# Peptides against a protein of PDB entry 8PQO: the designs that were tried, part 144

Target 1, 252 residues: chain A of PDB entry 8PQO
Amino acid sequence: VLLKEYRVILPVSVDEYQVGQLYSVAEASKNETGGGEGVEVLVNEPYEKDGEKGQYTHKIYHLQSKVPTFVRMLAPEGALNIHEKAWNAYPYCRTVITNEYMKEDFLIKIETWHKPDLGTQENVHKLEPEAWKHVEAVYIDIADRSQVLSKDYKAEEDPAKFKSIKTGRGPLGPNWKQELVNQKDCPYMCAYKLVTVKFKWWGLQNKVENFIHKQERRLFTNFHRQLFCWLDKWVDLTMDDIRRMEEETKRQ

## One batch from the design tools (peptide; made by RFdiffusion4, then SolubleMPNN)

Design b1_p21_7_s3 (from b1_p21_7, 12 letters changed)
Fold by OpenDDE base, seed 3:
Parts: sequence; C-alpha cells; structure tokens
Structure b1_p21_7_s3 (fold): chain B 252 residues (1-252), chain A 21 residues (1-21)
Amino acid sequence: as target 1 above (252 residues)
Amino acid sequence: SLTLEIVLGAVLTYLERHPAA
C-alpha cells in the first residue's frame, strides 16, 4: 500500500472551485472518444454518514468498446470493467476504484478535502498516527512548468502565461503563492487529495503503486492547470448553470 | 504480464477521463 497526499493550491475560492471542477471535467471529456458509452449506473442515491451528507454513486465502466479489438479478445473476464464508488459531499469527496478481475488485490482510493487555506493543514483526513507517518505530502505547483511533461504542455494551459480578464488573476509567477498571501482580494484554496494505491501482487507491488501515483500526479497537475486557465469560461457560472448544462448534455 | 498491462491500461483510461476523481 502506498499513500500520498497531493496538495494543490489554487487562486480560487472553495465555492468557485466547485463550479470550475465540474466545468473542467466536462470540457476535458469533450475530446475523449466514447463519452459515457459503456457506463452502467448501479446506484445513485443520497447518503448521510457521520454528519456527512452527499450523493453516493456506484458505476461500472465497461471499457470493452474503448480498447482495440485484439485487446478485447485477449482480455480475461472482468479485466476491462472498472468499478467506481463515489461519495460526493463537497467540499469532501471520496472515490474508490476497483477492477473485477483484480478483486481485492487492487484498489485506488482518492479522498479529497477542499479547504480555504494554503495547504498548511496536517492530517486533514484524520488518519491514525501510524498511518499518517507513512504518507508523503506532495505539493503540486500549477505554475511550475518543470512538473509538466513536454507532451502535455500547451501554452494556452500555462498558468505562468494566462491572465484572467474577468478576475485579473494571473499570470502566476515563481513566487505566486507567497504573493497571494499579500493579495487580500484574491481567494485561495487547497485541494488535499489523499491517494491510496493498493496492489498486492508479489514482486510488483511497489512498481505498480508508484506507477499509478506518477500517473495521478500527472493528471492532477494537468487538470488544475486547465481549471485555472479556463477561469474566464466558468467563473461567472453558478452551480445551477452547471446543472442545467449537464442536463442539456444528457439530452443530446 | 499481458493481463496486468490490460488492466493497467483500463485503469489509466478511466483515470484520464476522471482527472478530478
């Protein structure tokens, strides 16, 4: 088991982020082939637990149609089925990802707290001390180009170049986080993403777990760079606007 | 193994489509 807590600091408020996240997810998915094809929704219901109120979903992503034919033909039963269990109680979210073929031998858990701070809280997910001491805190700096792979880099998604017309935020220079403290009119938040990766196969545990973390870090970095650079597209939208957009998309 | 590569490929495909999971 390998745990890392990714801390993503953004010059947006927790409330703004809720809109921006949903918008950016939708926008990023437009370029992906297949959309919601192969998604089976098993459960979609409200839940309440330990004072947490939100929406629980259980979805199966059947990826058979999303892979080449030869892969589909070689894939064992369940190998291309991804189960997603999600607890959405913004500003808290939890997602558990499993695979039918791997059963108990594989799990990815992503727990996120969105806090109006600069990533200074320790053990925000309230792990036991013995577990917390093994968690690496990883700060993602969306302005740091060195954290972005060349193949992923786009100038229009570079926070170090972007200037928001609507808010005046950006560009984010090398010391943007320090400067943010002195900018009382600029909101900020941190997404604390505790990622747990479990892969039990002997001899491959560390390799696979580290690999998945590397991919998650890459994805989180790229996503939040996009989110910020798309600020002018979503900052004036409300949650109601987003909900309407989602409903309209479902009807198409 | 080939199976592991297939599974990891599926997982990565999911993760790429859910970058803010």
Scores: peptide ipSAE 0.637, ipTM 0.953, DockQ to the pose 0.803
Fold by OpenDDE base, seed 4:
Structure b1_p21_7_s3 (fold): chain B 252 residues (1-252), chain A 21 residues (1-21)
Amino acid sequence: as target 1 above (252 residues)
Amino acid sequence: SLTLEIVLGAVLTYLERHPAA
């Protein structure tokens, strides 16, 4: 088991982020062919537990149509089915990802707190001390180009070049986080993403767990760079606007 | 293992489509 807490600081409010996240997810999915294809919704219900109130979903992603024919032919039963269990109670979210073939031998858990701070809180997910001491805190700086792979880099998604016309935020220089503290009118938040990766196959645990973390870090970095650089596209949208956009997308 | 590569490929495909999971 390998745990890392990714801390993503953004010059947006917690409330703004909710809109931006949903918009950016929708926009990113448009760039992928068949984003909603092969999704089976098993459960979609409200939940209330320990003062947490939100929406619980259990979805199966059938990825047979998303892989080459030869892969589909070689894939054993369940290998291309991803189960997603999600507890959405913004500003808290928990997602558990499993694979039918791997059963209990593989798990990815992503727990996220969105807090109006600069990533300074320790153990925001309230782990036991023994567990917390093994968690690596990883700071993602969306302005740091060195954290972006060359193949992923796009100038239009570079926070160091982007300036929001609507908000005046950006471009983000090397000391943007320190400067943010002195700007009373600029909101900020941190997404604390505790990622747990479990892979039980002997001899491959560390390799696979580290590989998954490397991919998650890459994806989180790219996503939040996009989210910020798309600020002018979503900052004036309401949650109702987002819901309407999602409904319109489902009809297409 | 070919099976492991297939599973990892599926997982990565999912993760790439759900970067805010």
Scores: peptide ipSAE 0.660, ipTM 0.957, DockQ to the pose 0.776
Fold by OpenDDE base, seed 2:
Structure b1_p21_7_s3 (fold): chain B 252 residues (1-252), chain A 21 residues (1-21)
Amino acid sequence: as target 1 above (252 residues)
Amino acid sequence: SLTLEIVLGAVLTYLERHPAA
């Protein structure tokens, strides 16, 4: 098991982020080429637990249509089915990802707290001390080009070049986080993403777990760079606007 | 293992499509 807490600081408020996240997810989905994922929704219901109120979903992603034919032919039963269990109670969310073939031998859990701070809180997910001491805190700086692979880099998604016309935020220089503290009119937040990766197969555990974390870090970096650089597209949208957009997308 | 590579590929495909998970 390998745990890392990714801390993504953004010059947006927690409330703004909710809109921006949903917008950016929808936009990213539109940009994905190919037919819809074979998504089977097993459960979609409200939940309440220990004062946490939100929406619980259980979905199966059937990826048979998203892989080459030869892969599909060679894949054993369940190998291409991903189960997603999600608890959405913004500003808290939890996602658990499993695979039918791997059963208990594989798990990815992503727990996120969105806090109005600069990533300074320790153990925001309230882990036991013994577990917390093994968690690596990883700071993602969306303005740091060195954290972006050349193949992923886009100038229009570079926070160091982007300036929001609507808000005046950006561009983000090397010391933008320190400067943000002095800017009373600029909101900020941190997404604390605790990622747990479990891969039990002997000899491959560390390799696979580290690999998945590397990919998650990459994806989080790119996503939040996009989210910020798309600020002018979503900052004036309401949650109702987002809901309408989602409904329109489903009808398409 | 070929099966393991297939599973890993499926997981990565999912993660790529759910960057905000």
Scores: peptide ipSAE 0.638, ipTM 0.953, DockQ to the pose 0.781
Fold by OpenDDE base, seed 1:
Structure b1_p21_7_s3 (fold): chain B 252 residues (1-252), chain A 21 residues (1-21)
Amino acid sequence: as target 1 above (252 residues)
Amino acid sequence: SLTLEIVLGAVLTYLERHPAA
């Protein structure tokens, strides 16, 4: 098991982020080529647990249509089925990802707290001390080009170049986080993403777990760079606007 | 193994489509 807590600081409020996240997810999905995911919704219901109130979903992503035919033919049963269990109680979210073939031998858990701070809180997910001491805290700086792979880099998604016309935020210089403390009118938040990766196959555990973390870090970095650079597209939207957009997308 | 590569490919496909998970 390998745990890392990714801390993504953004010059947006927790409330703004809720809109921006949903918008950016929808936009990112449009950029992916291929037909609709074979998504099977097993459960979609409100939940209440330990004072946490939100929406629980259990979905199966059937990825057979997303892989080449030869892969489909070679794939054992369940290998292309991803189960997603999600507890959405913004500003808290938990997602558990499993694969039918791997059963208990594989798990990705992503627990996210969105806090109005600069990533300075320790153990926001309230792990036991013994567990917490083994968690690596990884700071993602969306303005740091060195954290972006050359193949992923786009100038239009570079926070160091972007200036929001609607909010005046950006561009983000090398010391933007320190300068943010002095900008009383600029909101900020941190997404604390505790990622747990479990892969039990002997001899491959550390390799696969580290690989998944590397991919998650990459994806989180790219996503939040996009989210910020798309600020002018979503900052004036309401949650109702987002819901309408989602409904329209479902009808297509 | 081929099976592991298929599973990892599926997982990565999911993760790429759900970067805010």
Scores: peptide ipSAE 0.662, ipTM 0.957, DockQ to the pose 0.766

Design b1_p21_7_s4 (from b1_p21_7, 12 letters changed)
Fold by OpenDDE base, seed 4:
Structure b1_p21_7_s4 (fold): chain B 252 residues (1-252), chain A 21 residues (1-21)
Amino acid sequence: as target 1 above (252 residues)
Amino acid sequence: DLELEIVLGAVLTYLKRHPAA
């Protein structure tokens, strides 16, 4: 088991982020090639537990259409089916990802708190002290080009070059986080993403767990760079606007 | 292991499409 807490600081409010996240997910999805993901919704219901109120979903992503034919032919039963269990109670979210073939031998859990701070809270997910001491805190700086792979770099998604016309935010210089403290009119938040990766196959545990973390870090970095650089596209949208856009997309 | 590579490929495909999971 390998746990890391990724802390992504953004010059947006927690409320703004909710809109921006949904918009950016939708936009990023459009950029991904391929048809429908073969999504099967098993459960979609409200939940209330320990004062947490939100929406619970259980979905199966059938990825047979997303892989080459020869891979599909060689894939063991269930290998291309991803189960997603999600508890959405913004500003808190928890997602558990499993694979039918791997059963209990594989799990990715992503727990996210969105807080109006600069990533200074320790153990925001309230882990036991013994567990928390094994968690690596990883700060993602969306303005730091060195954290971006050359193959992922796009100038139009570079926070160090982008300036929001609507908000005046950006470009983000090397000391943007420190400067943010002095800018009373600029909101900020941190997404605390606790990622748990479990891979129980002997001899491959550490390799696979580290690999998945590396991929998640890459994805989080790119996504939040996009989210910020798309600020002018989503900052004036409401949650109702987002819902309408999602409904329109489903009808398409 | 080919089976593992297929599973990892599927997982990565999912993760790329759900960057805000």
Scores: peptide ipSAE 0.651, ipTM 0.956, DockQ to the pose 0.774
Fold by OpenDDE base, seed 2:
Structure b1_p21_7_s4 (fold): chain B 252 residues (1-252), chain A 21 residues (1-21)
Amino acid sequence: as target 1 above (252 residues)
Amino acid sequence: DLELEIVLGAVLTYLKRHPAA
């Protein structure tokens, strides 16, 4: 098992982020090639647990259509089915990802707190001390080009080049986080993403767990660079606007 | 390992489409 806490600081408020996240997920999805994921919704209901109130979903992603025919033919039963259990209680979210074939030998858990700070809180997810001491805190700086693979880099998604016309935020220079403290009119937040990866496979556990973390870091970095650079597209939208957009997308 | 590659491919396909999970 390998745990890392990714801390993503953004020059947006927690409330703004809720809109921006949903917009950016939808927009990023449009940029992905291929057909549908074959999503099966098993559960979609409100929940209340230990003061946490939100929406619980259980979905199965049937990925047979996303792989080549020869892979489908060779895939063992359940290998291409991903189960997603999600507890959405913004500003807290939890997602648990499993695979039917791997059963208990595979788990990705992503727990996120969105806080109006600069990523300075320790153990925001309230792990036991013994568990917390094994967690690496990883800061993602959306303005740091060195954290972006050359093949992923796009100038239109570079926070160091982008300036929001609507808000005046950006471009983000090398010391943008330090300078942000003195910008009283600019909100900020941190997404604390605790990622737990378990891949129990003889001789491959550590290698695969590290690999998955590397991919998640890459995805988080690119996504939040997009989210910021798309600020002018979503900053004036309300949650009701987002809900309408989602409903319109479902009808297409 | 073919089975491992297939599972990892599926997982990565999902993760790529759910960067805000």
Scores: peptide ipSAE 0.630, ipTM 0.953, DockQ to the pose 0.761
Fold by OpenDDE base, seed 1:
Structure b1_p21_7_s4 (fold): chain B 252 residues (1-252), chain A 21 residues (1-21)
Amino acid sequence: as target 1 above (252 residues)
Amino acid sequence: DLELEIVLGAVLTYLKRHPAA
């Protein structure tokens, strides 16, 4: 098991981020080729547990249509089915990802707290002290070009170049986080993403777990760079606007 | 292991489409 807490600081409020996240997810999904996912919704219901209130979903992503034919032919039963269990109680979210073929041998858990701070809270997910000692805290700086792979870099998605017309935020210089503390009118937040990767196959545990973390870090970095640089596209939208957009997308 | 590579490919496909999971 390998745990890392990714801390993504953004010059947006927790409330703004809720809209921006949903917008950016939808936009990012459009940019991925292969059409609609074969999504089977098994459960979609409200839940309440230990004072946490939100929406619970269990979805199966059937990825047979997203892979080449030869992969489909070689894939063992269940290998292309991803189960997503999600507890959405913004500003808290938990997602558990499993695969039918791997069963108990593979799990990704992503727990996210969105806090109105600069990533300074320790153990925000309230792990046991012994468990917390083994968690690496990883700071993602969306303005740091060195954290972006050259193949992923786009000038239009560079926070160090972007200036929001609607909000006046950006561009983000090398010391933008320190400067943000002095800008009383600019909101900020941190997404604390505790990622747990469990892979049990002997001899491959560390390799696969580290590989998944590397991919997640890359995805989180690129996604939040996009989210910020798309600020003018979503900052004036409401949650109702987002819901309408999602409904319209489902009808297509 | 081909089977593992297929699974990891599927997982990565999912993760790319759900970067805010």
Scores: peptide ipSAE 0.686, ipTM 0.963, DockQ to the pose 0.780
Fold by OpenDDE base, seed 3:
Structure b1_p21_7_s4 (fold): chain B 252 residues (1-252), chain A 21 residues (1-21)
Amino acid sequence: as target 1 above (252 residues)
Amino acid sequence: DLELEIVLGAVLTYLKRHPAA
């Protein structure tokens, strides 16, 4: 088991982020081709636990249509089915990802707290001390080009070049986080993403767990760079606007 | 090995589409 807490600081408020996240997810999804994911919704219901109120979803992503024919032919039973269990209680979210073939031998858990701070809180997910001491805190700087793979880099998604017309935020220079403290009119937040990766396979545990973390870090970095650079597209939208857009998308 | 590659491919396919999971 390998745990890392990714801390993504953004020059947006927690409330703004809720809109921006949903918008950016939808926009990023449009960029991914290959047809439908074959999503099966098993559960979609409200939940309440320990003061946490939100929406619980259990979905199966049948990815048979997303892979080449020869892969489908060779895939063992359940290998292309991803189960997603999600507890959405913004500003808290938890997602558990499993695979039918791997059963208990594979798990990705992503727990996210969105806090109006600069990533300074320790153990925001309230782990036991023994567990917390093994968690690596990883700061993602969306303005740091060196954290972006060349193949992923787009100038229009570079926070170091982008300036929001609507908000005046950006571009983000090398010391933008420090400067942010002095800019009382600019909101900020941190997404604390605790990622737990479990891959129980003799000789491959550490390799695969580290690999998955590497991919997650890459995805988080790129996504939040996009989110910020798309600020002018979503900052004036409300949650109702987003919901309407989602409904319209479902009808297409 | 092949099974693992297929599973990892599926997982990565999912993760790419859910970057804010």
Scores: peptide ipSAE 0.617, ipTM 0.950, DockQ to the pose 0.771

Design b1_p21_8_s1 (from b1_p21_8, 7 letters changed)
Fold by OpenDDE base, seed 1:
Structure b1_p21_8_s1 (fold): chain B 252 residues (1-252), chain A 21 residues (1-21)
Amino acid sequence: as target 1 above (252 residues)
Amino acid sequence: MDFLIDLLLNSYLKIRKRVVY
């Protein structure tokens, strides 16, 4: 098991981020070839449990069309089905990713708190002290180009070049986080993303767990760069606007 | 086995990159 807490600081409020996240997910989905191909939504409903209230989703990612024929022929039953269960009780979110074949031998859990701070809270997920000792805190800087793979880099998604017309935020210089502390009128937040990766196959645990963390970090970096650079597209939208967009997308 | 696992994970990540909760 490998645990890391990714801390993503953004020059947006917790309330703004809720809209920006949903917009950016919808926009990213439209820009990808094949749209929802291979994605089945089993459940999408409100939930209430243990004082937590939000939206529950259960999706299956069918990888049969995404892998070569020889992989389909060799894959055990259920091996190409990935289940994603998500509880969105914003500002708290939890995602659990499993595989039908591997069962308890494979787990990705992503727990996120969105807080109106600069990533200074320790153990925001309230882990036991012994568990918290083993968590690496990883800061993601959306303005730092060195954290972006050359193949993922787009100039239109570079926070160091982008300036929001609607809000006046950006561009984000090398010291933007330090400068943000002195900018009383600019909201800020941190997404604390505790990622737990479990892969129990002997001899492959460290390799696979580290690989998944590397990909999660890459995903979080690129997504939040997009979210910020798309600020003018979503900052004036309401949650009702987002719901309408989601309904329209389901009908296509 | 390593190659197959990498291929599977990359195939999944190619789809999942659309969703960040």
Scores: peptide ipSAE 0.341, ipTM 0.879, DockQ to the pose 0.607; fails the geometry check
Fold by OpenDDE base, seed 4:
Structure b1_p21_8_s1 (fold): chain B 252 residues (1-252), chain A 21 residues (1-21)
Amino acid sequence: as target 1 above (252 residues)
Amino acid sequence: MDFLIDLLLNSYLKIRKRVVY
């Protein structure tokens, strides 16, 4: 098992982020060819459990169309199906990713708290002290070009170049986080993303767990760069506007 | 085995895209 807590600081409020997150997820789904291919939504409903209220989503990712024929023919039943269960009780979110074939031998869990701070809270997920000792804290700087793979880089999604017309935020220079503290009118937040990866196959555990963390970090980096650079597209939207956009996307 | 695992993980990432909760 490999645990890392990714801390993503953004010059937006916790309330703004809720809109921006949903917008950015919807846009990412539209902009990618084959966005719905291989995704089955089993459940998408409100839930209430143990005082937590939010939206529950259960998706299956079918990999059969994404792998070579020989892999499809040789793969055990369920091996090419990945389940994603998500509980969005913003400002708290939880995602659990499993595979039908691997069962308990494979787990990705992503737990996120969104807090109105600069990523300074320790153990925001309230882990036991012994478990917390094994968590690496990883800061993602959305303005740092060195954290972005060349193949993922887009100039229009570069926070170091983007200037929000509606809010006046950006571009984010090398010291943007320090400057933010002095800007009383600019909101800020941190997304604390605790990622637990388990891959219990002998000889492959460390390799696969590290690989998954690398991919999750890449995903978080690119997503939040987009979220910020799309600020002018979503900052004036309401939650009702987002719901309408989601409904329109489902009909296509 | 490494190739197959990489293939599956990469395939998953392609489908999941940039969905971050």
Scores: peptide ipSAE 0.331, ipTM 0.876, DockQ to the pose 0.591
Fold by OpenDDE base, seed 2:
Structure b1_p21_8_s1 (fold): chain B 252 residues (1-252), chain A 21 residues (1-21)
Amino acid sequence: as target 1 above (252 residues)
Amino acid sequence: MDFLIDLLLNSYLKIRKRVVY
């Protein structure tokens, strides 16, 4: 098991981020609706459990169309199906990723708290001390181009170049986080993403767990760069606007 | 086996794209 807490600081409020997150997720999902991508949405509904209220989603990623024929022939039953269960009870979110074949031997869990701070809270997920001591805190700087793979880089999604017309935020210079403290009119938040990766195949644990973390970090980096650079697209949207967009996406 | 795992994970990541909660 490998645990890391990714801390993503953004020059947006917690309330703004809720809109931006859902907008960005909806935009990503528009490309998935064509059925040909191998994504099946089993559940997408409100939930309430133990005082937690939010949106529950259950997706299956069918990899059969994305792998060569010989892989399909050799893959055990269920090995090519990945389940993603997500509970979005903003400002708390949880995503659990499992595989039908690997069962308990494979787990990706992503737990996120969104806080109106600069990533300074320790153990925001309230882990036991023994567990917390094994968590690496990793800061993601959305303005740092060196954290972005060349193949993922887009100039239109570069926070160091983007200037929001609607909010006046950006571009984000090298010291933007330090400067943010002095900008009383600019809100900020941190997404604390505790990622737990478990891969219990002897000899492959470290390789696969580290690989998954690398990919999750990449995903978080790219997502939040995009979220910020799309600020003018979503900052004036209401939650009702987002709901309409989600409904429209479901109908496609 | 390593290749297969890498292929599956990469395929999954390609499909998942940028859905982040």
Scores: peptide ipSAE 0.339, ipTM 0.879, DockQ to the pose 0.544
Fold by OpenDDE base, seed 5:
Structure b1_p21_8_s1 (fold): chain B 252 residues (1-252), chain A 21 residues (1-21)
Amino acid sequence: as target 1 above (252 residues)
Amino acid sequence: MDFLIDLLLNSYLKIRKRVVY
């Protein structure tokens, strides 16, 4: 098991981020033309459990169309189906990713708290001390180009170049996080993403767990760069606007 | 086996890249 807490600081408020996150997810989903991408939504419903209230989503990612024919033919039953269960109770979210074939031998869990701070809180997920001491804290800087793969880089999604017309925020220079403390009119937040990766196959555990963390970090980096650079597209939207966008996306 | 795992994980990530909670 490998645990890392990714801390993503953004020059937006916790309330703004809720809109921006949902917009960015919806916008990305619109670019998914049709059921051919292998994503099946099994459940999408409100939930209430143990005082937590939010939206529950269960998705299956069918990899059959994304792998070579020989892999599809040789893969065990359920091996190419990835289940993603998500509980979105913003400002808290939990995602659990499993595979039908691997069962308990494979787990990705992502637990996120969104806080109005600069990533300074320790153990925000309230782990036991023995577990917390094994968690690596990883800061993601959305303005740092060196953290972005060349193949993922887009100039229009570069926070170091982007300036919001509506808010005046950006571009984000090398010391933007330190400068936020001095800018009373600029809100900020941190997304604390505790990622637990378990892969119990002997000899491959460390390799696969580290690989998954590398990819999750990449995903978080790219997503939040987009979220910030799309600020002018979503900052004036309401939650009702987002709901309409989600409904429109479901009908396509 | 390593290649297959990498292929599956990369395939999954290509699909999931649009969903961050």
Scores: peptide ipSAE 0.333, ipTM 0.875, DockQ to the pose 0.553

